# Designs tried in a protein design run: peptides against a protein of PDB entry 5OOQ. Part 138

Target 1, 227 residues: chain A of PDB entry 5OOQ
Amino acid sequence: YREDVRQVVTHPANALSFLQPGRLVEISVNGKDNYGWGAVVDFAKRINKRNPSAVYTDHESYIVNVVVNTMYIDSPVNLLKPFNPTLPEGIRPAEEGEKSICAVIPITLDSIKSIGNLRLYMPKDIRASGQKETVGKSLREVNRRFPDGIPVLDPVKNMKIEDEDFLKLMKKIDVLNTKLSSNPLTNSMRLEELYGKYSRKHDLHEDMKQLKRKISESQAVIQLDDL

## One batch from the design tools (peptide; made by RFdiffusion4, then SolubleMPNN)

Design b2_p22_4_s3 (from b2_p22_4, 8 letters changed)
Fold by OpenDDE base, seed 2:
Structure b2_p22_4_s3 (fold): chain B 227 residues (1-227), chain A 22 residues (1-22)
Amino acid sequence: as target 1 above (227 residues)
Amino acid sequence: SAEEERKKIIEELIKEGIIVPP
């Protein structure tokens, strides 16, 4: 059920408005590579230049660049390609007893375990020498200051996901969490159905929001040319 | 309370310039 909540929270319609530069996100890649809390650099819609007709799921349709401070020191970070979420072999977090370094990695929304209710001050140029290490220091400090865990965004209170379908979903999750002793398959199917309805509704909304942003950006460029 | 403590930590992190205000 936590996974179901995660799916809703990390859906583009909900997550993208909270992926500002410096936003803390908890990262798990491929369900096994836990990088811990990282900081968002930027995000972009996923484009496959080799296969423009590629269809991605909602959670795979965006790439988020994040600074992590847990990259294994001997990872081939030089092989990382910006906005390519298919990480090279050997890119992994440091294990216990291994040394780590700071790196910028591209991830999908599906690799976000949690969205934090904190944003770091980010350098203007994260790729400049020493800048990712500065972010790494900030990450360490925040983790030190929150030994019980970094505050997570509340889906309702903070993210303002007050959609009726979402509230119904959350209510069902709560009921399921309390009634796990009953027929789990029936409850899971109903949850999936509600999620599907919610996702479809919000996909349309997100498309409209992106269009509005592109229009605003284009207008801003025109005004600069007229000055 | 745990909430008050978190608020205090956040305020300190803001003052230190580590995090942006909410």
Scores: peptide ipSAE 0.637, ipTM 0.949, DockQ to the pose 0.658
Fold by OpenDDE base, seed 1:
Structure b2_p22_4_s3 (fold): chain B 227 residues (1-227), chain A 22 residues (1-22)
Amino acid sequence: as target 1 above (227 residues)
Amino acid sequence: SAEEERKKIIEELIKEGIIVPP
């Protein structure tokens, strides 16, 4: 269900009006290269000069240029072509223990994991010396200030997506979340009842706490798989 | 509340000139 929501949110009809300069977006390229939160520079309709008849999917029909601060330092950033979302080999996020740099990368809408409810102040010319680093500092600061995550745009309240099927989807997700959130509680209560009966005979208090945690963890995993 | 805290953070970030007003 999360992917279904993402597909609707990142559709050009919904996303483009929120891709102003400085808009924070969470970036995942090819489902594996997670750059984290970046800042939108600009976007344009994808044009293939070599094949003008090329038809792109809705989510691949626009190119968004974004500043990221997680680019691997030894990545061939000089090979990046503006408005070419086909990234050169070696362009990747820094892994743990690796140094990162700021870079502007072209991505498709399909590479947007989420759209943040925040916009950075952006330099007028991001290509000027030191400007990417300025944005990088701002990104670091925002991430530091939101340790629990950058606020995401609400598809209904903020983006005003009023599609009936989408609203039904959101309702289903809400119901599922409620059910899944209630399950740990129900299981916890059942466990408490069970251990309450046993604790009269045996000191199982610590075991109960551990089991409650395991149940909660299991339910969380199920929730992640179902959504 | 978590919402109030987020609002405060946003206000601070605006004052610092890091983010634009919503």
Scores: peptide ipSAE 0.637, ipTM 0.947, DockQ to the pose 0.789
Fold by OpenDDE base, seed 5:
Structure b2_p22_4_s3 (fold): chain B 227 residues (1-227), chain A 22 residues (1-22)
Amino acid sequence: as target 1 above (227 residues)
Amino acid sequence: SAEEERKKIIEELIKEGIIVPP
């Protein structure tokens, strides 16, 4: 159910109006690289200059530039290409015990786990020296102030999603949450099992997406070599 | 309440100029 909600929330028809500069978003790239909460810089429609006929899914049809403060310090950030969501090898979040830096990364809507109900004040020029670090400090402060998690936009109350099927989904989730709250132990195990099954399904789905992406990239390279 | 506490935190963050008003 959480993924179903995410798919609806991150659809361009719903998400784009809430991706103003400074909007907090929780970022997971390819279902593996969790950068945590970042701040939106801007977004643009994805254009493939090499293959103008390329068709993207709705969730991959836009590129969102986000500031993250969890980039591994030794990541090759200099290889990042503006408006290219295919991140170079070695671009990853810092692991436990590793040092992190601030970076602007291009992501797709599919890499947004959650949209926060907060917007940071953003510098006018994020590319100017020291500006990313300023945003990074703000991100750290917000995270510190919300130890239980950054407030997430309510899809119905805040985003005004009025789709009947979506409303039914939300009601089902609410009923499940109520049942989970009434029996914490059984529900925590079941949630963990459901989350485990869901995470496995998500991992498989992400692995399939990554594989499809690698295949498409390899085919694109082959086509480029054949040209 | 937890909601009131969140509201207070948001108000403080706005006052500090860290976040924009909702």
Scores: peptide ipSAE 0.630, ipTM 0.945, DockQ to the pose 0.880
Fold by OpenDDE base, seed 3:
Structure b2_p22_4_s3 (fold): chain B 227 residues (1-227), chain A 22 residues (1-22)
Amino acid sequence: as target 1 above (227 residues)
Amino acid sequence: SAEEERKKIIEELIKEGIIVPP
């Protein structure tokens, strides 16, 4: 369920309008490298200059530049290429006991675990000396102030995702969470089973993908008309 | 409440210039 929610939330049709400069996002690259909460610098549509006909998945079709404060100090950050989400070998978060530094990394939407309901005040020029570190300090302060976790955008209340199937999914998750609070072990297994059954029965993932594509196309057309 | 506390934290962070208003 959580992954399916993530897929919906991080779809371009939903996510991009919330990826303003300073937006906090929780970052996990390749499902392995957890950078924690970072701050959005900007985003751009992924363009392959060598292969303009390259087709990316929706979640890989945009590159988001984010400031993280958890980069391993000995990571080859100089090898980072702007707008290239394929990170060089050795680019990783610091492990326990390792020193970390601030870095700007390009990620895909698929690397966003969650979108926070907070936006940092961002420096005008993040590439200027010391500016990443300033953002890093802000990130640390926000994390300190929210020991129970940074507030996450509510997909329905905040993001206004009104897809009926998604709303049903969210309702089910809420019901399950409420039940889990009463009996944690039995309800977690039931949630996965219910989600698996629901996903299989309604092919909701594909339907949501199609709907989001239509919405994205419509929004892209609107943006083109407003230009 | 937890919500009120969260709101206060946000307000403080805004005042400190750490976050932008929603």
Scores: peptide ipSAE 0.636, ipTM 0.947, DockQ to the pose 0.690

Design b2_p22_5_s1 (from b2_p22_5, 14 letters changed)
Fold by OpenDDE base, seed 5:
Structure b2_p22_5_s1 (fold): chain B 227 residues (1-227), chain A 22 residues (1-22)
Amino acid sequence: as target 1 above (227 residues)
Amino acid sequence: WEKELKEFWEKSLKEMLELLAE
């Protein structure tokens, strides 16, 4: 169901009006390379100069340029071709323990996992020295401010998608989310955390009681010896 | 029984997550 929602949300008829400069988008290239949240620079209709007769799907028909701050430092970023979503070999996000840099990458709409309900201020010339890094700092700050995740655009309230089948899909998802939230496991993970805290508090309380008993016993022995 | 309940809920959660992923 999430994929079905994603397909509708990222369709050009719905997505393009929300891909303004600075719009935050969550990026996954080829379902494997997760760059996290990036910022939209611009978008353009995909044109294949080598094969003008090339027919693209709706989700592949536009190229979105995005700033990411998670590019692996040793990625061959110099091989990136503007408006070519076929990324060179070695272009990937940094893994755990690896250093990352800021880069502008061209992606298709199909590489957008979600569209955020936030926009960054985007410099006029992102290719100017230091501008990508400035956006990268802003991305880090946003992630810091939203530890529970960047708010996603509501497809119905914000994007005004009024398709009946889509609305039914959204309703089903809401019902499932309600069931998931009401699931005792969600409560049990919270309960386990609460139980863990309670268990620690109980252990501390028992330790304190034992210490008080030892002190009282020691004082009683001292009083008996003074007597 | 707590272990069995936990396993039941984990399976239920997994199934729900799979349904949400669909």
Scores: peptide ipSAE 0.028, ipTM 0.480, DockQ to the pose 0.015; fails the geometry check
Fold by OpenDDE base, seed 3:
Structure b2_p22_5_s1 (fold): chain B 227 residues (1-227), chain A 22 residues (1-22)
Amino acid sequence: as target 1 above (227 residues)
Amino acid sequence: WEKELKEFWEKSLKEMLELLAE
């Protein structure tokens, strides 16, 4: 269901009006390369110069340029071309323990995981020296200020998506979230602690029982020797 | 009771995973 929501939210009819310069978006390329939150630079309709007759899906029909601060430092960023969503080999986010740099990457709408309810100040010339890094610092600051996550645009309240099927989907998600919140595992830490305590208590009880048995057996043997 | 608690956890986990998969 979350994917269905994402498909609706990232559809050009809904998303483009919210992809202003500086808009925060959560980026996942090809379902595996998670860049985290980036900032929108601009977007344009995808044009294939080699094949002008190429038909793209709605989610692939626009290219969004975004600033990310999680690019792996040794990625071939010099090979990145604006408005070319086919990323060169080696372009990836930094893994844990790796150094990252700021980069502008072209992505499709399909690579947007979430649209944030925040906009950064975007420099007029993002390609100028130091400008990407400035945006990168701002992204870090935003992440610091929102440790529980950057607020996401509400599809209904903010984006004004009023499609009936979509509203039904949202209701289903709300029901599922309620069920999830009511699941006993939400108190899992407490249950796990209780289980641990009870398990230990049980083990101790069994140990005591075994010791008592051994003592009784030993006493019985002593009594038999005295007989 | 340990068996019951284990079964409860397994069931709850399964249900949670199913909910997250939807």
Scores: peptide ipSAE 0.022, ipTM 0.450, DockQ to the pose 0.013
Fold by OpenDDE base, seed 1:
Structure b2_p22_5_s1 (fold): chain B 227 residues (1-227), chain A 22 residues (1-22)
Amino acid sequence: as target 1 above (227 residues)
Amino acid sequence: WEKELKEFWEKSLKEMLELLAE
């Protein structure tokens, strides 16, 4: 259901009006490369100069340029082509313990995990020396201020998505979230401990049963030899 | 009580997994 919501939210009809310069977006490229929160520079309709007749899906029909501060330092950022969402090999976020740099990357709408309810000040010329780093500092500051996560745009309240099927979906998700939150397993670190203890006890009981069987079998063999 | 607890856990886990799969 989260994916269904994402598909609706990131559809051009809904997303583009919220992709103003400086808008925070959470970025996941190809479902594997998580760049975290970035800031929108601009967007444009995807044009294939080599194949003007190329048909893209709605979610692939626009390219969004975003500033990220999580690019791996040794990534071949010089190979990035403006408005080409097909990223060169080696373009990836920094892993734990690796150094990161700021970069502008072109992404599709499908690479947007969520749209934040915040906008940064975006320099007019992001390509000017030091401007990406300035945005990067701002991103770090935002992450520091929101340790529990950057607030996400509400699809209904903020984005004004009023589609009936979507509203039904949202209601269903709310019900599921309520059920999940009310589930005893969700709230209880204690439940994991209790389960761990129970599992250990169960294993011990099974071991005891096996040992008792072995003893009985051994006694039966001894009785047969005495017979 | 151990049997009941096990059943409760299994049921709760199943329900949680179902919720996460949705």
Scores: peptide ipSAE 0.020, ipTM 0.426, DockQ to the pose 0.012
Fold by OpenDDE base, seed 4:
Structure b2_p22_5_s1 (fold): chain B 227 residues (1-227), chain A 22 residues (1-22)
Amino acid sequence: as target 1 above (227 residues)
Amino acid sequence: WEKELKEFWEKSLKEMLELLAE
């Protein structure tokens, strides 16, 4: 059902009106390269100059340029071409322990996992020196502020998708989410997390008590030496 | 009680997996 929702949300008829400059989008290229949340620069209809008769699917018919801050540092970013979604070999997100850089990548609508309910300030000339890095800093700050995830646009409330079949789908998903959240296993996992946090807090509190005790003992010894 | 707990977890897990498969 999540994929069905994604297909509807990322359809040009629905998505394009929300792909303003600075719009946050979650990016997964070819279902394997997860760049995380990026910021929209612009978009354009895909045109194949070499094959004008080329027919693209709806989800491949537009190219979105997006700033990401998770590009692998040694990726051949100089080979990136605006509005060409066929990424050169070696273009990938940084893995754990690798350094990342900011880059503008062209993606299709099909590479959008989610559309965020937030917009960043987007410089007019993102290609100017230092501008990508500025957006990258903003992306890091947003991720820091939303540790539980960036708010996603509500397809019904925000995007105003009123298709009857889609509404039925959303209702089904809501029911399933309710059942999932009420599942005893889910509650057990939450309890375990809460217990973990409590245990850590308890340990810190005990450490503080021990430290205070040591300080008090040390002060008492000093006072005895001064008598 | 161990048997009951096991049955509880198995049932809950099965239900969760079914929900995630939908």
Scores: peptide ipSAE 0.023, ipTM 0.447, DockQ to the pose 0.013

Design b2_p22_5_s2 (from b2_p22_5, 11 letters changed)
Fold by OpenDDE base, seed 2:
Structure b2_p22_5_s2 (fold): chain B 227 residues (1-227), chain A 22 residues (1-22)
Amino acid sequence: as target 1 above (227 residues)
Amino acid sequence: MEEELKKFWEESLEEMKKLLAE
């Protein structure tokens, strides 16, 4: 059920307007590499130069560059290619007891577990010496200030997702959460169907054109300096 | 600081629009 909500929240029609520079996002790559909370640098539509006709799913159609402070120190970060979400072998978060460094990694929307209701100050040139580390320090400070977890954007209250199909999805999730049904898998399939209807209702191109409006209508950004 | 971030975001969004138009 959480996955169903995640699918809606991380859909380009909803997520992109909240992926401003400095936005906190919780990152899990390939369902196994948890980098924790990172900060958005920018995003771009995924383009395959080798195969321009490549069609990506909605959740894989954009690349988000994020600063993480949990990269394993001996990871081959020099092999990272901008806007290539297929990470080189050895790129991973530090395990317990290992040292970590700050890095900018390209991820897909599908690698976002949560979108935070906080923004950091993002330097204009994140590639400049020391800038990633500055963001890394800010990330540590945020985690310190929120020991119970960084506040997540509320899909309805904060993201203003008021689409009827989405509301139906949310209602269904609530019902399913309260009712331990004998067939949770079947219920999950129904939720996927509802999500599918929601997703198909939206045109990605049109939604992108409206992103500026959505940004202006969003709640005030809570920055680290204001906390 | 917020204004700078906003400007950067707007520029990024404009770039995205261009990419979508191609």
Scores: peptide ipSAE 0.012, ipTM 0.338, DockQ to the pose 0.023; fails the geometry check
Fold by OpenDDE base, seed 3:
Structure b2_p22_5_s2 (fold): chain B 227 residues (1-227), chain A 22 residues (1-22)
Amino acid sequence: as target 1 above (227 residues)
Amino acid sequence: MEEELKKFWEESLEEMKKLLAE
């Protein structure tokens, strides 16, 4: 159920408007490498210059650059390529007892575990000497101030996700959490059905938005040719 | 060609609106 909510929250149509510079996000790469809370630098649509026809899933269609302060010190950070989410071998978070450093890593939306209800002040030039370390210090301070965890954006109250099917999904999750009653399997199947309906509706809305944009762009080009 | 493409997109948009109403 938590994963279903995460899929909705991290979808481009919902997440991108909250990925401003300095936004805190909890990062898990490939479901194995937990970097903890990092800070957003910027994001861009994923473009494959070598294969312009490459089709990405919605959650893999954008690259988010994030500052983390948990990178293993001996990781080959010099091999990191901006806007390439395929991380080199050896790029990993520090384990217990290992030293960590600050790094900027490119991730996909699928690598976002949670979006925080906090933003850090982000330097204009994060690549300048010492700037990543400054953000790293701020991240440590935030973690110190919130020992019980950094506040997460509420999908309804903060993100204003008002889709009826999503609200039904959320209500069902709440009911299951409060009244874990007699048939968990039936409830799980029903949640999957509700999630499926929401996902389909959401995809249609996004497709409509893209079509409207294309129509508008085509009209602009026609006007230029008639001039 | 541009007018035909525009028409195609408008028709596609209408079909999607119908699917959302179901």
Scores: peptide ipSAE 0.030, ipTM 0.568, DockQ to the pose 0.011
Fold by OpenDDE base, seed 4:
Structure b2_p22_5_s2 (fold): chain B 227 residues (1-227), chain A 22 residues (1-22)
Amino acid sequence: as target 1 above (227 residues)
Amino acid sequence: MEEELKKFWEESLEEMKKLLAE
């Protein structure tokens, strides 16, 4: 059901009116490369100059340029071509423990997981030195302010999608989500995740306390030797 | 655009109906 909703939401007829500069979008390229939340720079209809007769699907018929702050630092970003959604080899998000940089990447509508109900202020010239990094800082700040996730546009209330069948689908999804959220198993899994995080935090605190004790003991020994 | 949207919705609905029927 979520994928079906995504297909509807990301269709050009629905999505394009909400892809203003600065609009936050959650990005997954080819269903595998998750860049997280980025900010829309602009979009354009996809044109194949070599093959003007090329037919694209609706979801691939537009290219959206987005600023991301999760690009792997050693990615060949210099090979990125504006309005070419076929990304060069090696263009990927940073993994855990890797450093990331800000980059502007061209994506298709199909690479949008969700459209956020927030817009950042976007500089007029994102290609100017330092501008993408400014947007990157803003993205970090937004993520910091919304630890539970950035608010997503409501397809009905915000996007005004009024198709009756879609409304029925949304109602079904809401019912299922309610059932899922009320399911003791879901709550148990969430508790387990929270407990896991708590346990890790507790372990880190204990490690810090032990380290502080060792440092204190070492300092005491040094003081005794100096005495 | 309205016709394309309508077609998309109809196709999407058909796919959704198929998925719901499974």
Scores: peptide ipSAE 0.000, ipTM 0.227, DockQ to the pose 0.032
Fold by OpenDDE base, seed 5:
Structure b2_p22_5_s2 (fold): chain B 227 residues (1-227), chain A 22 residues (1-22)
Amino acid sequence: as target 1 above (227 residues)
Amino acid sequence: MEEELKKFWEESLEEMKKLLAE
């Protein structure tokens, strides 16, 4: 059920408005590579130049660049391609006893485990010499100050997710957490159904927003051409 | 392409700021 909440929280309709520069996010790539808390640099809609007709899932449709301070020192970071979330082989977090470095990693929304209720000050040019390390120091300091964990954005109080289906999902999760005796599979299926409905609704809203933008842009272009 | 991405990011950030100010 935590995964279901994560799916809703990290959906573009909800997450993107909270992925400002410096926003702390907890990162898990492919469900196995845990980088811990990183800081958002920027994000962009995923574009496939080779296949412009490529359709991505909602959670794979955006690329978020994040600074992490847990990159294994011998990782081939030079092979990282900006805005390519397909990480080269060998890109991984440092294990216990290994040295780590700061790196900027392109990830998808699906790689966000949680969104923190904190923002770091981000340098204007994160790629400039020493800037990643500065952010890395800030990340260490934050972790030091919050030994019990970095505060996570509250989906309702902070993110203002007031969607009825989501609220129902949250209530259901609460009920299920209290009723551990219920069949986990049945509960998961129902949560997936609720998420599916929610996702579809948000997809429609996003499509509408995109359409409105395109219309506005086209009108602006028309006005410019008429001038 | 980098400039377009930068512009998109700046616009997205501005929209986010507006949303957060609400």
Scores: peptide ipSAE 0.009, ipTM 0.236, DockQ to the pose 0.025; fails the geometry check

